# Peptides against a protein of PDB entry 3OGK: the designs that were tried, part 67

Target 1, 307 residues: chain A of PDB entry 3OGK
Amino acid sequence: ATPDRLSRRFPNLRSLKLKGKPRAAMFNLIPENWGGYVTPWVTEISNNLRQLKSVHFRRMIVSDLDLDRLAKARADDLETLKLDKCSGFTTDGLLSIVTHCRKIKTLLMEESSFSEKDGKWLHELAQHNTSLEVLNFYMTEFAKISPKDLETIARNCRSLVSVKVGDFEILELVGFFKAAANLEEFCGGSLNEDIGMPEKYMNLVFPRKLCRLGLSYMGPNEMPILFPFAAQIRKLDLLYALLETEDHCTLIQKCPNLEVLETRNVIGDRGLEVLAQYCKQLKRLRIERGADEQGMEDEEGLVSQRG

## One batch from the design tools (peptide; aimed at target 1 A291)

Design b1_p26_8_s1 (made by RFdiffusion4, then SolubleMPNN; from b1_p26_8, 14 letters changed)
Fold by OpenDDE base, seed 5:
Structure b1_p26_8_s1 (fold): chain B 307 residues (1-307), chain A 26 residues (1-26)
Amino acid sequence: as target 1 above (307 residues)
Amino acid sequence: SLSPRQRRMARLDARIAERRREREEE
């Protein structure tokens, strides 16, 4: 479809999702520039799609100018922006979005590649937004943003239910977790083992409603922090955990209400047996090959939907 | 260049390898 044809056919469009690159681009088999630019679509949105409140760009090239145009065109009517595996923008583009779209509810940059200039975008979001429900910059490499701004967002956004972040030291998020009283989902962070302090993370207090979780670099020494609420866990992301087969077995046994598991092949046949025994409500299982297998990296983990 | 996901996986692998070495030295 072309942008102009879309607006003529659907002038009252509220939600738009665009995909620029095929999945094969994940294998580095396709040049980075083979993806579509969002520019023609942003122009069309700005001029003709006045009811649009949700935008999802997947594997698109997005410039700061595109983001600025989109932000100004939709302003407080923009409720959802997802930059899913996009590239070409900087944190200046993000700043424009949060400055002009003060009622945004969902902001996603998961797996996007960008140039980080500063942390102002997150600070601006913290200072002015009270509507945020979902914040997701999982698998991004922000180094200039402040955990304090996440805490401020949690205090100001009472409907905040899902937050996915990059490699924040988890102890720096203590204030965030305390403030995020309605949080149901958290992914990311960084657990950094200290051999001299094995109980480094034992005093972490998670939000009471937390039921979807994925902590990065969690090893067997940190895993016990989940045990007090393991029975309420419905989704677990162990893709970036430092758990062996036996550790998986230990944790899975404590999660009888698990519905979704994402992990690596380290779970093994034994872990799968334990999963089948203890997790009778399991709906989705995703197993990715560990990087030790030099082979076809991006095999879509067999999401067996047991229908 | 590696994707953000690939870079994160590479960091994970490095940490796994490091922990294995530490255990073998103990």
Scores: peptide ipSAE 0.510, ipTM 0.896, DockQ to the pose 0.626
OpenDDE base, seeds 1, 2, 3, 4: peptide ipSAE 0.504, 0.510, 0.510, 0.502; ipTM 0.892, 0.893, 0.896, 0.893; seeds 1, 3 fail the geometry check

Design b1_p26_8_s2 (made by RFdiffusion4, then SolubleMPNN; from b1_p26_8, 9 letters changed)
Fold by OpenDDE base, seed 5:
Structure b1_p26_8_s2 (fold): chain B 307 residues (1-307), chain A 26 residues (1-26)
Amino acid sequence: as target 1 above (307 residues)
Amino acid sequence: SLSPREKRMEKLNELIKKRKELKELE
């Protein structure tokens, strides 16, 4: 499809999702530079798609100029922007989005590659947005953003229900968790083991409604922090956890209401047996290979059960 | 260059390796 054909056929389009690269590019089977630029689409959005409120770019090349044009064209009408596995932009582009789209509800840049100039975009978001429901920059590398801004967002955005972040030290997010009273989903962060302080994270308090969780680099020493609310966990992401088979068994036994599990092959047959025994409401199981097995290509297995 | 996902997986692998090494020393 071409942008011009889209606008002619659907002048009242509210939601647009574009995919620019095949999945095989993730495995270096296809050059990363193969794919589409969003520029012609942004031009079309700006000129002809006046009712567009949701934009999802997946595996596209996005420049700061593209983001700036999009931001100015849609302004407060833009409710959702997802830069899913995109590249080509900097934090200046993000700044433009949050500056002009002050009523944005969903902002995603998960697995996107970008140049980080500063943390101003998150600060601007914190200072002006009260509408945010979903913030997702999971599997990104931000070093210049402030956890205090994330806390401010939580305080000001009462409808904030899902937040996925990069490698924030979890202890720096204590204020965020306290402020995010309605948070249902959290993913990311970084748990850093301290041999000299095994109870480093024991006093971490999570939002009361939290039921979808994926803490990065969580080991068996940190895992007990989940036990007080394990029974309410519905989705668990263990893809980047430092858990062995036995650790999986321990945690799974405490999550009888688990509906979605994402983990690595380290769960093993034993973990799967325990899962089957204790998690009768399980709907989806994703098992990824690669981290625990040297020499194997990354493979994903998905099992879906009818609920 | 590695994708963000690949970088994260690499970090994970390094941490796993480090943990195994520490356990072997105990």
Scores: peptide ipSAE 0.549, ipTM 0.913, DockQ to the pose 0.649
OpenDDE base, seeds 1, 2, 3, 4: peptide ipSAE 0.547, 0.543, 0.548, 0.544; ipTM 0.912, 0.911, 0.913, 0.911; seed 3 fails the geometry check

Design b1_p26_8_s3 (made by RFdiffusion4, then SolubleMPNN; from b1_p26_8, 12 letters changed)
Fold by OpenDDE base, seed 4:
Structure b1_p26_8_s3 (fold): chain B 307 residues (1-307), chain A 26 residues (1-26)
Amino acid sequence: as target 1 above (307 residues)
Amino acid sequence: SLSPREKRMKKLDEEIAKRREERERE
């Protein structure tokens, strides 16, 4: 579909989702003409889609100019922006969005590639937004943003229910977790094992409603921090956890209400058996092959594709 | 250039390797 055809057919469109072509290995070879640019769509949104509240770009090229135009065109009417696996923008574009769209409820840039100029966008969001419900910059690389701004967001946004972040040290997020009283979902962070301080994370207090969780680099020594609320966990993202097969078994047994599990092949057949035994409410299971398969060549626990 | 996902997996692999080495030194 062309942008012009969309606006003519649906002038009162409230939600738009655009998907670019799957990244074949040739991210560098996507010709400009392959419909991967959001520019013509943003132009159409700005001119003709005056009721648009939700925008989702997936695997598209997005420039700062595109974001600025979108921000100014929709302003406080924009409730949802998802930059899912997008590229081409900088933090200046994000700053424009949060500056002009002060009532945004969902801001996602998961797996997006961008140039980081500064942390002003998160600071601006913290200073002015009180409407945020979902913040997701999972699997991104921000080095210039402050965990204090995240804490401020949690204090100011009473409806904040889902936050996914990059590699923040989890201890820097203690204030955030204390402030985020209604948080149901958290993914990301970084657990950094310290041999000299095995109890480094044992005093972490999570929000009381937390039921969807994915902590990065969580090993067996850190895993016990979940045990006090494991029975209320409904979703686990263990893709970036440092858990072995037995650790999976231990954790799964403590999560009888688990509905969604994402993990690596390290779960093994044994982990799957335990999962089937203890997690009767399981709805979705995702198992990814990790590079750790090279180390598992000798371990019997490979999930057999024997369907 | 590695995708964000590939970078994350690489970092995970590095962390796995690091922790294995640390355990072997004890």
Scores: peptide ipSAE 0.467, ipTM 0.886, DockQ to the pose 0.596
OpenDDE base, seeds 1, 2, 3, 5: peptide ipSAE 0.473, 0.464, 0.466, 0.466; ipTM 0.888, 0.884, 0.888, 0.887; seeds 1, 5 fail the geometry check

Design b1_p26_8_s4 (made by RFdiffusion4, then SolubleMPNN; from b1_p26_8, 14 letters changed)
Fold by OpenDDE base, seed 5:
Structure b1_p26_8_s4 (fold): chain B 307 residues (1-307), chain A 26 residues (1-26)
Amino acid sequence: as target 1 above (307 residues)
Amino acid sequence: MLTPRQRRQARLDELIAKRREEKELE
């Protein structure tokens, strides 16, 4: 479909999702420039799609100018922006979005590649937004943003239910977790093992409603921080955990209400047996091949139990 | 250039390798 044809056919379009590159691009098998530019679409949105409130770009090239145009065109009518595995922009583009779209509810940059100039975009979001429900910059590399701004967002956005972040030291997020009273989902952070201080993370307090969780680099020494609320966990992401088979068994036994598990092949047959025994409500299981298998990248085994 | 996912996986692999080495020295 072309942008012009879309607006003529659907002038009242509220949601748009565009995909630019094939999945093979994730493995650097395809040149970065093979993907589509969002520019023609942003032009069309700006001129003709006046009811559009949700935009999802997946594997697209997005410039700061594109983001600025989109931001100004939709302003407070923009409720959702997802830059999913996109590239070509800087934090200036993000700043434009949060400056002009002050009522945005969902902001996603998951797995996007960008140039980081400063942390102003998150600060601006913290200072002016009270509508945010979902913030997701998981698997991104921000070094100039402040955990204090995340805390401010949590205090000001009462409907904030899902937050996914990059490699923040988890202890820097203590204030955030305390403020995020309605948070149901958290993913990311960084747990850094300290041999000299094995109880480094034992005093972490998580939001009371937290039920979907994916902590990065969690090892067996840190895993006990989940035990107080393990029974309420419904979704667990262990893809980037440092857990062995036995650790998986220990944790799974404590999560009887688990519905979704994502992990690596390290779970093994033993872990799967334990999962079957203790997690009777399991709906989805994703097992990825870990570093331990030198073999060919075989297909992601999504086991959907169609009950 | 590595994708964000590839970079994260590489970091994970490094951490796993480091832990294995530490266990073997113990």
Scores: peptide ipSAE 0.509, ipTM 0.900, DockQ to the pose 0.671
OpenDDE base, seeds 1, 2, 3, 4: peptide ipSAE 0.508, 0.507, 0.505, 0.508; ipTM 0.900, 0.898, 0.900, 0.898

## One batch from the design tools (peptide; aimed at target 1 E111 E141)

Design b1_p27_1 (made by RFdiffusion4)
Pose (drawn by RFdiffusion4):
Structure b1_p27_1 (pose): chain A 307 residues (1-307), chain P 27 residues (1-27)
Amino acid sequence: as target 1 above (307 residues)
Amino acid sequence: SLKPAGQKAKKMEKLEERIKEKKEEKE
């Protein structure tokens, strides 16, 4: 339908969610220029959806121009913006929205592709934003943003509940973790072990409410930092973990309250067996395919009728 | 048979590289 039709039928929308490209685009089957331009919708938002406080674009093309317009037109009213698997914008667009939308409660860019010119958008949030509840750049290449800015955001945003990040060294986020007192969910970061520091981590202060998490590149040697509070973990994202079938069993075994598990097929039939009696409350399971070229990551990394 | 696209694909490739290196180290 045309944007005109949407605003005529529902002039007082508070919340809007638009999907563009077919689902096949998530698997590199759809041309990049196929469509899903968000621009006519932003123009319609400017003129006729004067009550909109939340926008979620999914698999759509979003330009800097269209985010500059959205930021100016909705300003302090924009409580939530979700750029979900979108493309076509840059850090200029991010900066525009974080400077004009001073009261953003939830900002999300998971799996989006954009050009990163600088890191001022994150710094701008750190300097002026107090209201942020959820910040999410989970599956994203950011090389110019400072972990100091993220820590500062945690110090200023009393209601920060959920943060998902890129390839920040976990050790650089120690300050962030101490400051994020109310943090219930963390995903991302980078666990980089060096033989030099056998106990490079073991001294992580995780927020005492963290119950939904996934540490990227987590190996068997760093896995134990979860054991002190594994009884509390309700959601686990081992999708980007570097741990073998055996290690999965040992961790899954310690999470009796786990309700959501996402993992690669390395979990193996053996891991599913463990999951079968320790985690009776499990509600959602997703076993993504792993490295399927040179053996199934190990000789147990195949799930079957047994599992 | 289907592979992810975009940012997810890039991170999956890095993850696969590290898994291959880990196998080589064990060999």

Design b1_p27_1_s1 (made by RFdiffusion4, then SolubleMPNN; from b1_p27_1, 14 letters changed)
Fold by OpenDDE base, seed 3:
Structure b1_p27_1_s1 (fold): chain B 307 residues (1-307), chain A 27 residues (1-27)
Amino acid sequence: as target 1 above (307 residues)
Amino acid sequence: SLRPAGQRAKRLERLDALIAERKARRA
């Protein structure tokens, strides 16, 4: 649909999801008019979609100006913004969003590519937002944001249930986990093995309701930190775990209530057998190829089974 | 500018590097 047709047909639209072309098309010279820019849609939102609360851009080009216009147009009426695999913006655009949309509940920039100028956007979010339920900058590269701001968000946002982050050292998130009393989902972080301190992470306390988890770089030495609550785990993201086949088997056996598993082909046939044996509630299995096998291919996974 | 597909690939590459590093430390 075109923006103008959408507004004419659905003037009271509350939720909009736009998908750009598959990224494989970006390897070629993409014409400017391929429909990948959000600009015309943001213009239409600003002018004619006065009830829009949720915006999801997937694989779109989004500029700071687009974000600024969207932020000002929707202000506190904007509850959800998802920049899913988007590009073209900087942290200034994010700052505009959190400055003007102080009641935002979902902010996602998972797998987006951006220029990082500073950490002000997260600080501003921490200072003024109390509505946040979902924060997701998984698979992004923020280096200038503070884990303290994340802790502040957790403290101030009582309804915060899902947080996915980049490569924060997990120990820097201790305060965050303590504050995030209602957190059900956490992905990301960084578990950095220290041979000299094998118990480095053993005292890590997770939120009591945590049931969806994906710790980055978790190896077999760190895996035991999950055992006390493994029975309550419903979703595991092991895509970026450092687990071998046997480690997968060990962990899976401890997660009888597992519903969703995302992992790499390292799980192997043996891991799949164990999964079938112990995880009778499994609904979704996603197996990704390793980096060596994916190369430049935009394949979203080798096997996706939905039962 | 890393394409989003590039971010996933980059992360997987980092993972592979870390796996290799850990294996080397244990050897």
Scores: peptide ipSAE 0.406, ipTM 0.857, DockQ to the pose 0.329
OpenDDE base, seeds 1, 2, 4, 5: peptide ipSAE 0.396, 0.391, 0.398, 0.395; ipTM 0.848, 0.851, 0.854, 0.848; seeds 1, 2, 4, 5 fail the geometry check

Design b1_p27_1_s2 (made by RFdiffusion4, then SolubleMPNN; from b1_p27_1, 7 letters changed)
Fold by OpenDDE base, seed 1:
Structure b1_p27_1_s2 (fold): chain B 307 residues (1-307), chain A 27 residues (1-27)
Amino acid sequence: as target 1 above (307 residues)
Amino acid sequence: SLRPAGQRAKRLEKLNERIKERKKEKE
């Protein structure tokens, strides 16, 4: 389909999802005729799709200019923007979005690649938005944003229910968790083991409604922080946890209401058996090969080089 | 700029580093 055909057929379109083709090469090698650029679509949105409130770009090239145009065209009518595995923009583009779309409810940039210029976009969001329900920059790298802004967002956005972040030190998010009273889902952060202070995370207080969780780098020493509310956990993202097979078994046994599990093959057959035994409400299971296998391959490679 | 697939790979690399660190601490 072409943008112009879409607008002619559906002038009152409320929601648009565009999926670019999978990219095997670097984004700078993508030809103009690949169909992965959002520019023609943004132009059409700006001109002809005046009722559009939800935009989802998946695996597309998005420039700051595209984001700026979209932001100004839709302004407070834009409720959802998902930059899913996109590339080509900087934080200036994000700043434009949050500056002009002050009633945005869902902002996602999960797995997107971008140039980080500053943390102004998150600060602007914190200063002016009270509508946010979902914020997701999971599997991204932000080094210039402030956890204080995240706390401010939680304080101001009473409908905030899902937040997925990058590698914030979890202890820096204590204020955020305290403020996010209605939060149901949290993914990301960073748990950093300290041998000299094994209990550094034991006093973490999570939002009372939290039931979908994925803590990055959570190991067996940190895992007990989940035990008090493990029975209410419905979704676990263990893709980036530092749990071995036995740790998986321990945690899974404590989550009888688990509906969604994402993990690596380190769960093993034993973990799967335990999962089947204790998690009768399981609806979705995702298992990736993950870093565990890569480590084994590297070791095998070393052995092969010696042999 | 890295493609999104590269971003995932970078995340896995970080995870791998943490795994290695933990193994070293256990030894």
Scores: peptide ipSAE 0.403, ipTM 0.849, DockQ to the pose 0.384
OpenDDE base, seeds 2, 3, 4, 5: peptide ipSAE 0.385, 0.390, 0.392, 0.385; ipTM 0.838, 0.847, 0.845, 0.843; seed 4 fails the geometry check

Design b1_p27_1_s3 (made by RFdiffusion4, then SolubleMPNN; from b1_p27_1, 15 letters changed)
Fold by OpenDDE base, seed 4:
Structure b1_p27_1_s3 (fold): chain B 307 residues (1-307), chain A 27 residues (1-27)
Amino acid sequence: as target 1 above (307 residues)
Amino acid sequence: ELEPAGEEAKRKKKLDEKIAELKKKRA
């Protein structure tokens, strides 16, 4: 479909999702000349799609100019922006979005590649937004943003229900968790083992409604912090956990209401058996192969192709 | 040239390597 055909056919369009290069492009199966630029679409949005409130770009090239144009064109009418696995922008583009779109409810940049200039975008969001429901920069690298701005967002955005972040030290998010009273989902952060302080995370207090969780780098020593509320966990992301097969078994047994599990092949046949035994409400299971799994000679950590 | 799919692959590799490194350090 072309942008012009879309606007002509659907002038009152409220939601747009565009997919750029397919995953097959990772294997050079797509001609290099296929740009996947959002520019022509942003132009069309700006000129002709005056009711558009939700935009989702997946695997597209997005420039700061594109973001600036989109921000100014939609302003407070923009409720959702998802930059899903996009590239080509900097934090200046994000700053433009949060500056002009002060009523944004969903801001996602999960797995996007960008140049980080500063943390102003998150600060601006913290200072002026009260509408945010979903914030997701999972699997991104921000070094210049402040956990205090995240706390401010939680305090000001009473409808904030889902937050996925990069490599924040979890202890720096204590204030955030206390402020985020309605938070149901949290992913990311960083759990860092401290041999000198084994109970470093034991006093961590999570939001009372938290039921979808994925703590990055959670090992068996940190895993017990989930046990007080494990029975309420509905979704668990273990893709970036440091759990072995037995650790998976231990945790799964504590989560009888688990509906969604995302993990690595290390769960093994044993973990899958335990999952089947204890998690009768399981709806979705995602198992990925990690590079770390190739080195594990332990037969116990491999899911056998049971025919 | 900006290749979102290429960057995705690189990021996945980087994360996998980080996990492997952290597992090794904690073992």
Scores: peptide ipSAE 0.416, ipTM 0.840, DockQ to the pose 0.225
OpenDDE base, seeds 1, 2, 3, 5: peptide ipSAE 0.411, 0.261, 0.408, 0.396; ipTM 0.839, 0.810, 0.835, 0.835; seed 5 fails the geometry check

Design b1_p27_1_s4 (made by RFdiffusion4, then SolubleMPNN; from b1_p27_1, 10 letters changed)
Fold by OpenDDE base, seed 1:
Structure b1_p27_1_s4 (fold): chain B 307 residues (1-307), chain A 27 residues (1-27)
Amino acid sequence: as target 1 above (307 residues)
Amino acid sequence: SLRPAGERAKRYERLEELIKKRKEEKA
C-alpha cells in the first residue's frame, strides 16, 4: 500500500504499523522509494492522518527530521511511538518526540540503532511527562542517560507499568524501583558479579507488582534475589542470563505461575522436563540457540586440532 | 550458530565474554 492510498481509504486511522524488510536486506542498496523509509509515511501522517495516535515502525529507516515532523504534527495526540529495530536517527530525534508529545504513553526503541548525542531526551521526558505507561529501550546502548531521570519518570508517571532498559548497573536503579510502585515489567539492567561482594545485590527491593522480569547477566549468585517473589513471576526473560541447566531447574521450580519463558538452549532437556513438571500455566516458550554453543565449538575445535 | 544481527549481536558477544570469564574463574 502507498501512503496516499492509506489516507484516502482510512482518513480516521488511529493506529498504524509499518514493517520494513529485515535489516539484513537494509545493507543492500534499498531504493529510496522502498517501503524502508518512513519519510513518505510521516508526510502522509502529518498532512492527512489527523486522528493517528499510535505509530509503530518496524525495521525502517527513520531520520531525525522524520521524528521531528511526526512530533510536531501529532503533538499531544500521539500516545504510542514504537521504533522497533529502526535506524537512521539520533537522540535529537528522540528529544523532539518527547518535547512535543508530552502525553505519550508508550515510547519504544527496542533494538534500534542510533547515534547518541546526549541524554537530554530522557531528561526532558522526566521533566514534563506524567502519562508514560511503557518505556522500552531494551537492547540499545545509551551511555549518556541518567538513572536519576528514570527515577523521576517513575515518580511522575503513576501509570508506569513496563520499563525495559539497556545496561544500567542494577544498583543505580534502586531509586527507580522504589519510585515505580505500579511497575509490573522490568527488563534489562546489568548485574555484575563481584567475588569480593557476593551479597551486593541481595538488598535490592523490587516493585511489589513485578511479575515480568528479565535481568541481564544474572548468574546463579544473583538469582536468589528473585526467590522472595518467584511465585508471582509470570514472565521470565533469561536470554541474557548467565544460568546453566541446573540453575534453570532451580529457578523454574520456584516459578509455578510462569506463563512465558524465553531462554537459550542451555536449559536443556532436563530444564524442559522441570518446566513441564512445575509450570502448568506455561503459554509460551522461546528457546534460542546462542552463546553457550560457542564454548563447545571452541572445545571441539581444540580437539579437532589435536586429532 | 545464527548470531542475531545488530544490537542483539553485541549483547550476545558480551554474554559470551562473560560466560567465558565465569568458566575460567570456576576452572
Scores: peptide ipSAE 0.348, ipTM 0.829, DockQ to the pose 0.495
OpenDDE base, seeds 2, 3, 4, 5: peptide ipSAE 0.343, 0.343, 0.343, 0.337; ipTM 0.826, 0.820, 0.826, 0.825; seeds 2, 3 fail the geometry check

Design b1_p27_2 (made by RFdiffusion4)
Pose (drawn by RFdiffusion4):
Structure b1_p27_2 (pose): chain A 307 residues (1-307), chain P 27 residues (1-27)
Amino acid sequence: as target 1 above (307 residues)
Amino acid sequence: MEVEINVPPTAAQEKKYKKMEEKRKER
């Protein structure tokens, strides 16, 4: 339908969600220029959806121009913006929205592709934003943003509940973790072990409510930092973990309250057996495919009828 | 319970997995 049709039928929308490219685009089957331009929609938002406080674009083309217009037109009213698997914008667009939308509660760019010119957007949030509840740049290449800015955001945003990040060294986020007192969910970061520091981590202060998490590149040697509070974990994202079938069993075994598990097929039939009696409350399970070129990551990394 | 098994990785995930393979080799 045309944007005109949407605003005529529903002039007082508070929340809008638009999908563009077919699902196949998530698997590199759809041309990049196929469509899903968000621009006519943002123009319609400017003129006729004067009550809109939340926008979620999924698999759409979003330009800097169209985010500059959205930020100016909705300003302090924009409580939530989700750029979900979108493309076509840069850090100029992010900066525009974080400076004009001073009361953003939830900002999300998971799996989006954009050009990173600088890190001012995150710094701008750190300097002025107090209301942020959920910040999510989970699956994203950011090389110019400072972990100090993220820590500062945690110090200023009392209501921060959920943060998902890129390849920040976990050790750089120690300050962030102490400051994020209300943090219930964390995903991302980078666990980089060096033989030099056998106990490089072991001294992580995780927020005492963290129950939905996934630490990227987590190996067997760092896995134990989860044991002190594994009874509390309700969601686990081992999708980007570097741990073998045996290690999965040992961790899954310690999470009797786990309701959501996402992992690669490394979990193996053996891991599913463990999951079968320790985690009776499990509601959602997703076993993605792993490195399928040189053996199934190990000689148990195959799930079958047994699992 | 919702279960999905042997789900192919998305294009974004494929890039990340390549990094994970390199890091695993280094280790």

